# Peptides against a protein of PDB entry 1MQS, part 209

Target 1, 223 residues: chain A of PDB entry 1MQS
Amino acid sequence: ILKMLFLNKDLNNNDNITTITDDIFNQQEIIWKVLILDIKSTATISSVLRVNDLLKAGITVHSLIKQDRSPLPDVPAIYFVSPTKENIDIIVNDLKSDKYSEFYINFTSSLPRNLLEDLAQQVSITGKSDKIKQVYDQYLDFIVTEPELFSLEISNAYLTLNDPKTTEEEITGLCANIADGLFNTVLTINSIPIIRAAKGGPAEIIAEKLGTKLRDFVINTNS

## One batch from the design tools (peptide; made by RFdiffusion4, then SolubleMPNN)

Design b2_p30_4_s3 (from b2_p30_4, 20 letters changed)
Fold by OpenDDE base, seed 4:
Structure b2_p30_4_s3 (fold): chain B 223 residues (1-223), chain A 30 residues (1-30)
Amino acid sequence: as target 1 above (223 residues)
Amino acid sequence: SEKFKEVLEKLEKSLEEQRKAIAKEILKNL
């Protein structure tokens, strides 16, 4: 997240958020930016950063993507939103209207090929592709609650997994969702975890699925 | 169109740069 707020520049991630933001705020030129969020990303940002952190990161204004936003044509914008057709259309509309000077687009999860092509098509028509500086997938399907503690905010996960009335299909589906969330977490923090799970239960299923997803990602990315 | 292709390539490159960096890190720890 901090990397995103600093336009995906390399940051020393060995320090805590406060130290990083303080160092940048005090020692480096602050580039003021607008942060555009959706409901999902708002929850994520709120769990990780304080208002003061945003300020120190150079975020002068943050707004919801669906809200009416004033044009700031001389200010770069960071989009951190879900990869949806609706959000893409809004971003392109903002581009068309010269709402901001530069566009740093960060999707909260993987951008599907069809949406990538749609984005490219629409941007190509505008003739303003030069304003698109970055398009990244942030893969943030988790909430940071405490240092090194993550919540996927899956409703009733514990109850569902422990309810004897839950079907095998339901358990499998839930485990897949959890594995997806954990996978995205790993990608976001850019650190492969030591996966530990109790054997003979849902945790093992999740661990296996996560391992497979990580391996597949590596293979697909390096192919 | 040629413009579409150019933009698409640019976007793909941006995405791939990030993904490769992540993949590299994963490989180091596997």
Scores: peptide ipSAE 0.419, ipTM 0.858, DockQ to the pose 0.597
Fold by OpenDDE base, seed 1:
Structure b2_p30_4_s3 (fold): chain B 223 residues (1-223), chain A 30 residues (1-30)
Amino acid sequence: as target 1 above (223 residues)
Amino acid sequence: SEKFKEVLEKLEKSLEEQRKAIAKEILKNL
C-alpha cells in the first residue's frame, strides 16, 4: 500500500510507515498526487494509514471514484479501486477528459482477463495510453483491524464451521474462500508465513489449500 | 486493432512486472 502511494518505487520495509515517509520526504522532493478510492479501499487505507502518512506520501487530496471530482490536469492520480467494469469506465472517462496528468492504476484484487482487454480497448480508442503509467493489482481481500492482524470479513465463518449440521460441501467451500483470502493477503504483504493449523479439522484443509495456491502461483508466474 | 494490441501489451507488461516481483519474494521465502 505504501509502495503504491510512492508510485510503486522501492521502499525500505524494515521501518514503520512514519519512518519510511519521513525518510523519503527528506531524501527527495515529494510528488503531489491525487488518491482515488472506492468504498472498499477507503476502509483499508483508513485502517492502515494516518492522515499524516498520506500527506507525507504526497497525497494532496483523496476522493471516492464515484464522487464528482474537479479536474487537476497537472497532477498525477493514483487509483486504488476494485477491478469492476464500472470503475474501469470511470477511469477511462477521466482519461478522456484529461482529468489528471498521469494515471497510476492499482486494482484491489486480480484483474480478470476480460476486464483487462476491455480497459485496453477503451484506452486504445482514446489515443491517450501514454498517460497510463502503471496498472497493478494488489490482491486486497482482507480488512486490517489491528497491526499484523487481518480479517477476511466472511459472515458467520466460525458458526458455519462449528455447526454440526453444516455439510462437508459447505465446509469445503468456505475453506476455499478463506484460503483465497489468505492467499491474497500473503501476496499483498509479500511475506510467506509459517502456516500453523490444527490437524483433523477445517484449519488443516485451509492450510493445504493455501499452500497449493502459493505453489501454483509461483509456478504459473515463473512460466 | 493494432493500437489495441499495443495498449494491451503495455498493460500486460505492467501487471506482469508486479506479479513477477511478488513471485520472486515468495521464492526467496520458501
Scores: peptide ipSAE 0.427, ipTM 0.862, DockQ to the pose 0.594
Fold by OpenDDE base, seed 2:
Structure b2_p30_4_s3 (fold): chain B 223 residues (1-223), chain A 30 residues (1-30)
Amino acid sequence: as target 1 above (223 residues)
Amino acid sequence: SEKFKEVLEKLEKSLEEQRKAIAKEILKNL
């Protein structure tokens, strides 16, 4: 999230939010920008960042994507929104109207191929593709409750894993889902954690699956 | 259209750049 707010520049994500924002604020001139959110991303941002953090990140104003927004043609915009047809259409309309100077588009989850093609098609028609500076996925499938604590909000995970009536298949499936969520979290924060798991239980299974996913991701990306 | 293909490639490249950056970070810490 912080990387997104700093236009996806390299940041040391091992530090707390305050340290990161202070360091950047003191080392370079702040680029003021607009942050465009939807309901889902608003909840995420609110859980992670304070208003002061946004200001230190150079966020002049933040608004909902569906709200009427004033044009700021000299100000870059960061979109952090769900990958939906509706949001894509709004972004393209904003592009057509020259609402902002630059567009940094960050989807909260993986952008489906069909929507990627739709976005490309619409942008190509506008002739303003040069204003699109970035299109990223944030892989947001978690809620941040504390700076160092993430919740995947998988319903009844604890109960299911501890219910003796749960089948091995159900446990395996749930562990896979948890590993997927953790994987997405790692991608979102752009920092690989030290994986610690209790031995002999579902946690170990999850850790193994997560490790495999991370390794596979690296292999597939570098191939 | 050619314009569509060009834009699509640009967007794909942007997405891939993010993935590569993340992959690099993963490799450093594994």
Scores: peptide ipSAE 0.414, ipTM 0.854, DockQ to the pose 0.579
Fold by OpenDDE base, seed 5:
Structure b2_p30_4_s3 (fold): chain B 223 residues (1-223), chain A 30 residues (1-30)
Amino acid sequence: as target 1 above (223 residues)
Amino acid sequence: SEKFKEVLEKLEKSLEEQRKAIAKEILKNL
């Protein structure tokens, strides 16, 4: 998240958020930018960062993607939104209208191929592809409740997993969703965790799925 | 169109750069 706010520049991961922001503030001129969010990403950002952290990162204003926003043609924008057709259309409309000077697009999860192609097609028609500086995906989809504890905010997950009426298919599906969320978390923090899970339950299933996803990702990106 | 292909390639490159950077870091920590 912090990397995104600093336009995906390399940051020292050994320091806490405050130290990182203070060091950057003291060493470099702050680049003021707009942060565009959706409902989901707003919750994520709010759980991890304080208002002061956003300000120190150079975020002058943050707003929802669906809200009416004033043009700031000389200000770069960071989008941190879900990979949906609706959000893509809005981003392209903002591009067409020259709403911002530069576009740094960060999707909260993996961008599907069909949406990538749609984005490319629409951008190609505008002739303003040069304003798009970055397109990243597979970011964190979690809410941090405590410094070392976070939730994926999957509705009734505990109840579903412990209900004897829940089918094996439903359990498997839920475990897959949890593993996907955890996978995105690992990618966001750019560090592989030590995975520990209780044996003989859904936690083990999740751990195995997550391990497989991480291994597959490393193999596919290193080749 | 040629323009479409160019834009698509640009976007793919951006996505891939991120993914490679992350993968590299993960490998260091394995």
Scores: peptide ipSAE 0.411, ipTM 0.854, DockQ to the pose 0.636

Design b2_p30_4_s4 (from b2_p30_4, 16 letters changed)
Fold by OpenDDE base, seed 3:
Structure b2_p30_4_s4 (fold): chain B 223 residues (1-223), chain A 30 residues (1-30)
Amino acid sequence: as target 1 above (223 residues)
Amino acid sequence: SEKFKEVLNKLENDINNQKNAIANEIKKNS
């Protein structure tokens, strides 16, 4: 998240948020930016960052993507939103209207191929592709509830996993969803996890699936 | 159109570069 707020510059991941923000604040002139969120990403940001952290990162204004926003044509914008057709259309409309000077787009999860092509098509028509400085995806799909603890906000996961009426197939499906969320979390924090799970239960299934996803990702990306 | 292809390639490169950076880190620490 901090990388995103600093336009995805390389940051020292060994330092805590306060140390990183203080160092940047003291060493470099802050680039003031607008942060555009949706409901989902707002919850994520609120759980991870304090208001002071946003300010130190140069975020002067943060608003919801669906809200009416005043144009700030001389200010770069960071979008941190879900990869939906609606959000893409809004971003493109903001681009067309020169709402901001630069556009840094970060999708909270994987951007589907069809939406990627749609975004590219619409941006190409505007003739303002130069204002799109960056597009990333697969950011945060979790909420940090406390230090070193986060939630994927999967509804009734515990209840479903412990319901005697739940089938093995349903458990496997849910475990896959959890593994996907954890995988996205790993990508977001850019840290390789040490996977530990209790044996003989859903946690083991999740651990195995996550491990496979990580390995496959490495293999496919480096191919 | 050629413009579409250029934009698409740019976006794909950004996304892939992000993933590659993460993948490389995962590989190094695995």
Scores: peptide ipSAE 0.522, ipTM 0.911, DockQ to the pose 0.590
Fold by OpenDDE base, seed 2:
Structure b2_p30_4_s4 (fold): chain B 223 residues (1-223), chain A 30 residues (1-30)
Amino acid sequence: as target 1 above (223 residues)
Amino acid sequence: SEKFKEVLNKLENDINNQKNAIANEIKKNS
C-alpha cells in the first residue's frame, strides 16, 4: 500500500510504515496527490494506515469513487478500487473531464481481460492516454497486515501461480498444497475462519479446497 | 483502431511489469 501511495516507487520494505514515511518525508520532496477509494479498499486502507500516515505519504485528500469530487487538475490521483465496469467508467469520465493531472490506477484484485480491453478502448477514444501513468492490479492479493501474516514456506508459490507458463494442473496441485497448509494452520490455531477469496484466480481454488477440508473435518469430529 | 492497440499494449505492459517486479523481488529475498 505504501508503495502505491508513493506512486509505486521502490521503497525499502524492511522498514515499518512510520519509518518509511518519515524517511521519505525528510529526504524527498513530497508529491501531493489525491487518493480515490471504494468501500472495499477504504476498509483495507483504514485497517493498515492511520490518517497521519496518509498525510505523510502526500495524500492531501481522499474520497470515495462514487462521491462527487471537486476537480484538481494540477494534482495527480491514485485510484485504489475494485476492477468493475462501474469503476472503470467513472475513471474514464474523470479522465475526460480532466479532474486530475495524472492517473495512477491500482485495482484491488485481478483485472479481467474483458474489462482491460474496455478500459483501453474507452481511454483510446478520449485521446488522453498520456495522463494514465500506471495501471496495476491484484494489489490486495499482496497486502497482508503483519498481525495476520502467515507463511507456509512453500517455495516459489507466487512465482508458480503468476507464471503464464504454469499449467492448470500445476496450479491445481500447488493450490492443494496451500490449502493443506492452511488447514493445518487452522487446526493449530483452533479457530474456524471465515474464508474470503477473490473470484477467478488461485485464491478461489484455495478457498474452495480449504472450505471442503474444514467441512469434512467438522463432520468427522461431530460423528 | 491503432490507438486502441497502443493503449491496450501499454496497459498490458504495466500489469506485466508489476508482476515481474514482484516476482523478481521475491526471488531476491528467497
Scores: peptide ipSAE 0.531, ipTM 0.913, DockQ to the pose 0.400
Fold by OpenDDE base, seed 5:
Structure b2_p30_4_s4 (fold): chain B 223 residues (1-223), chain A 30 residues (1-30)
Amino acid sequence: as target 1 above (223 residues)
Amino acid sequence: SEKFKEVLNKLENDINNQKNAIANEIKKNS
């Protein structure tokens, strides 16, 4: 997420948020940016970053994508939103209206092929493709809320899930392993989570498997 | 249109570059 706020520049991952922001603040000119969010990404940002962190990252203002926003034609914008047709249409409309100087688009989950093509088609018509500086996706598999942020550190999970040669069976198997890890974590913390996962990808599969495991466990324990 | 193809290729390359960058970072940290 911090990488996104710094326009996906390479950051030293060995440093904490404060050290990273301080180093950047001291060594580089702060690029002021607008952060455009949706409801889901707002929850994510709020769980990971403090207001002061946003300011240190150069976020001058943040707003919801569906809200009426004032034009800031000289300011670059970071979009961190769900890959939906509605959001794409809004982004393109913002592009058409020259609402911002540059557009850094980061989708929270995988951008489907049809929406990618739709975005490309609409952008091509505007003649303003040069303002689209980057389009990234798959930033989040799960919406994580405070205070419980953790990693299972499953080796090669990302690589396997994103390798086009990976079979559906292999993906399903990996998702099962991830679900098992999450399940064990839930048992360790002795708290039943609210599962929030992106639809249409591995995250949904994991969520379903985890949900089933949790339900089965509860039934067996009460039993 | 040619413009459409150009934009599409740009976006695809950007997304792919992201994935590769993330993959490389993961490999370095493992």
Scores: peptide ipSAE 0.531, ipTM 0.913, DockQ to the pose 0.381
Fold by OpenDDE base, seed 4:
Structure b2_p30_4_s4 (fold): chain B 223 residues (1-223), chain A 30 residues (1-30)
Amino acid sequence: as target 1 above (223 residues)
Amino acid sequence: SEKFKEVLNKLENDINNQKNAIANEIKKNS
């Protein structure tokens, strides 16, 4: 997230948020940016960063993508939104209208191929592809509640997993969803976890699934 | 169109560069 706010520049990941933001804020030159969010990403950002942290990161204004936003043609914009057709259309419209000087697009999860092609097609038509500086998948399906503690905010997960009325199929499905969320968390924080889980229960299933996903990701991306 | 292909390639490169960097980190530390 911080990397995104600093236009995906290399940052010292060993430092905490406060140290990083303070260091940048105390620098002579701060690049002021607009942050465009949706409902999902707003929740994520709010759990990780304080308003003061955003300011220190150079975020002068943050707004919802669906809100009416004033044009700031001389200000770069960071989009941190869900990969949806609706959001893509809005971004392209903002591009067409020269609403901002530069566009740094960060999707909260994997961008489907069809939407990637749609984005590319629409941008190509505008003739303003040079204003698109970056497009990343951020893989954010978690909320940071405390340092070193993450929540996937899956409703009633504990109750469902421990309810004797829950079917095996439901348990399997929920475990898969949890594993997906944890996988995205690992990718987002760029930290390799040591996976620990209680044996003989859903936690073990989740751990195994997560391990598999991580291994598969390495194989698929480096092939 | 050629312009479409150019833009698509640019976007794909950005996305893949990020993913590859993460994958390499996973590989290194696993």
Scores: peptide ipSAE 0.501, ipTM 0.901, DockQ to the pose 0.560

Design b2_p30_5_s1 (from b2_p30_5, 9 letters changed)
Fold by OpenDDE base, seed 2:
Structure b2_p30_5_s1 (fold): chain B 223 residues (1-223), chain A 30 residues (1-30)
Amino acid sequence: as target 1 above (223 residues)
Amino acid sequence: ETLVINPGNNLKIPSSLSITDLTEEFKKLV
């Protein structure tokens, strides 16, 4: 997240957030930026950073992508939003209207090829592709609640998994979604964890799915 | 009983794998 806020410049990852922000704040001219979020990414950012941290990172204002926003044509914008057609359309509309000087686009999860192509096609039509400075996707589809605790924020997951009326297909689907979220989380923490789960229930299913995903990932990365 | 799975023996994941730079691909498509 901090890297994104500093326009994906290489930051020494070994330093604490406070040290990084203080060093940058004191040594470099602050580039003031607008941060554009959606509901999901707002929760993510809020769970990890304080308002003061955003200010130290040069974020002068932050807004929701679906909200009416005043044009700031001389200010660069960082988008940190879900990879959806709707968000892409809004970004393109913002580009068309010259809402900001530069566009740094960061998606909260993997951007499908078809959406990348759609974005490119729409941007090409505007003739303003030079304003798009960066396009990144990330795996930040989770909420950090505590230093050693996080949530995927899946509504009614517990109820669904424990409702006797829930079908096996629904359970399997939900477990897969949870495993995907956990996988993304693991990639973010930069360490392959040991997975511990209770046997005989959904936790085991999730653990196995996650384990498989991680093993496959490790194999593909070391290859 | 608890299930224990160690898929990678605490292998460190390079930071580059958590973020993908699509800028060049995007530019090629524009």
Scores: peptide ipSAE 0.397, ipTM 0.618, DockQ to the pose 0.658
Fold by OpenDDE base, seed 4:
Structure b2_p30_5_s1 (fold): chain B 223 residues (1-223), chain A 30 residues (1-30)
Amino acid sequence: as target 1 above (223 residues)
Amino acid sequence: ETLVINPGNNLKIPSSLSITDLTEEFKKLV
């Protein structure tokens, strides 16, 4: 997240948030930016950063993407939003209206190819592609609740997995979604965990799926 | 009973693997 707030420049990952922000804030002139979020990413940011952390990172104002926002044509904007057609359309509209000087787009999860193409196509029509400075996708589709606990914020997951009326297809689908979220979380944490799960239920299914994903990932990255 | 899976021996993952820079791909498509 901090890397994103500093326009995806390399940061020392061994330092805590406070140390990083203090060092950067004290060493160089701060570049003031606008941070544009959606509901999901707001929760993510809020779970990890304080308002003061944002300020130290040069975020002068943060707003929801769907909010009416005043133009700041001389200020660069960081978008950190879900990879949806709706958000893409809004970003393009902001681009059309010259709402900001530069656009640094960060999606909260993997951006599908079709949406990337859609974004590119729409931007190409505007003739303002030069204002798009960065396009990143992240793997930050989780909420940090405490230092050693996080949530995927999947509504009614427990109920769905334990309701006898839930179909096998629904269970399998949900388990896959959970495994994907966990996988993304692991990548963000930068450490491959030992997975512990209860046997005989959805937790085991999820654990196996996650384990497979991680094993495959390790194999591919070490080759 | 607890299932225990160790998929990667607690190896560190480079931070760069948690994000993808799509800028070049985007620029190619524009």
Scores: peptide ipSAE 0.399, ipTM 0.622, DockQ to the pose 0.662
Fold by OpenDDE base, seed 5:
Structure b2_p30_5_s1 (fold): chain B 223 residues (1-223), chain A 30 residues (1-30)
Amino acid sequence: as target 1 above (223 residues)
Amino acid sequence: ETLVINPGNNLKIPSSLSITDLTEEFKKLV
């Protein structure tokens, strides 16, 4: 997140910024920027950064992507939003209207190829592709609630998994979604975890799915 | 009973793997 706020520039050759220290903020000249968020990314940012940290990173104002925002044509903007068609359309509209001087687009999770192509196609039509400075996707699809606890913010997950009326297909689908979220979360940390889960329930299903994903990842990384 | 899975033997993950720069790919598509 901090790297994103500094326009994904290399910070002191230390790729592993695990601690928010004043040293991080002192290394770069402060460029004042606007930060555009959605509901999900707002929660993510708020869980790991203080308001003062945003200011130190040069964020003058932050707004929701769906809110009406005043044009700031001389100010660069960082988008940190979910990879959805809706958000892409809004970004393109902002580009068309010259809402900001430069666009640094960061998606909160992996951007599907079809959406990348859609974004590119729409931007090409505007003739303003030069204003798009960066396009990144990240794996920050979680909220840190406390140092040793995080949430995927999946509504009614517990209820769904424990309701006897829930179909096996629904359970399997939800477990897959949870495993995907956990996988993304693991990629943000510096190690492959040991998975501990209760046997005989959804936790086991999730653990196995996650384990498979991580094993595949390890194989691909070590090859 | 607890299930324990160790998929990576505590392998370290480079931080660069958590972020993908799509800028060049995007520019090629425009």
Scores: peptide ipSAE 0.404, ipTM 0.621, DockQ to the pose 0.676; fails the geometry check
Fold by OpenDDE base, seed 3:
Structure b2_p30_5_s1 (fold): chain B 223 residues (1-223), chain A 30 residues (1-30)
Amino acid sequence: as target 1 above (223 residues)
Amino acid sequence: ETLVINPGNNLKIPSSLSITDLTEEFKKLV
């Protein structure tokens, strides 16, 4: 997230957020930027960053992508939003209206190829592709609630897993989705965890799926 | 009972793997 806020430049310090922001704030000229979020990414940012951290990163204002936003044609914008057709259309509309000087687009999860192509096609029509400086996707589909706890924010997961009317196929499918989310989270936190789960239920299914994904990853990384 | 799985002895993952730069691919498509 911090890397994104600094336009995906390399950060030399792996210390805590406060130390990183303080060092950068004191050593470099601040580029003031606008941060555009959606509901999901707002929750993510709020869970890991303080208001002061955003300020030190040069974020003067942050707004929701669906909100009416005033044009700031001389200010670069960072988009950190879900990879949806709706968000892409809004970004393109903002581009058409010259709402900001530069566009740094960061998607909160993997951007499907078809949406990338759609974005490119729409931008090409505008003739303003030069204003698109960066396009990134990330794996930040989680919220940090406390130092040792986070959530994937999957709606009704508990209910679905415990409803007797839910089919085994549905449970297995949901477990796979949860495992994927956990896997992406592991990549973000830069540490392969030891997995602990209760036996005899969905937790075991998730643990096994995640374990397999991580084992495969470790093998590929060490090769 | 508790299941414990250790897939990789708590190995570190490069931070670059959590982010994908699509800028060049995007530029090629424009």
Scores: peptide ipSAE 0.402, ipTM 0.616, DockQ to the pose 0.632

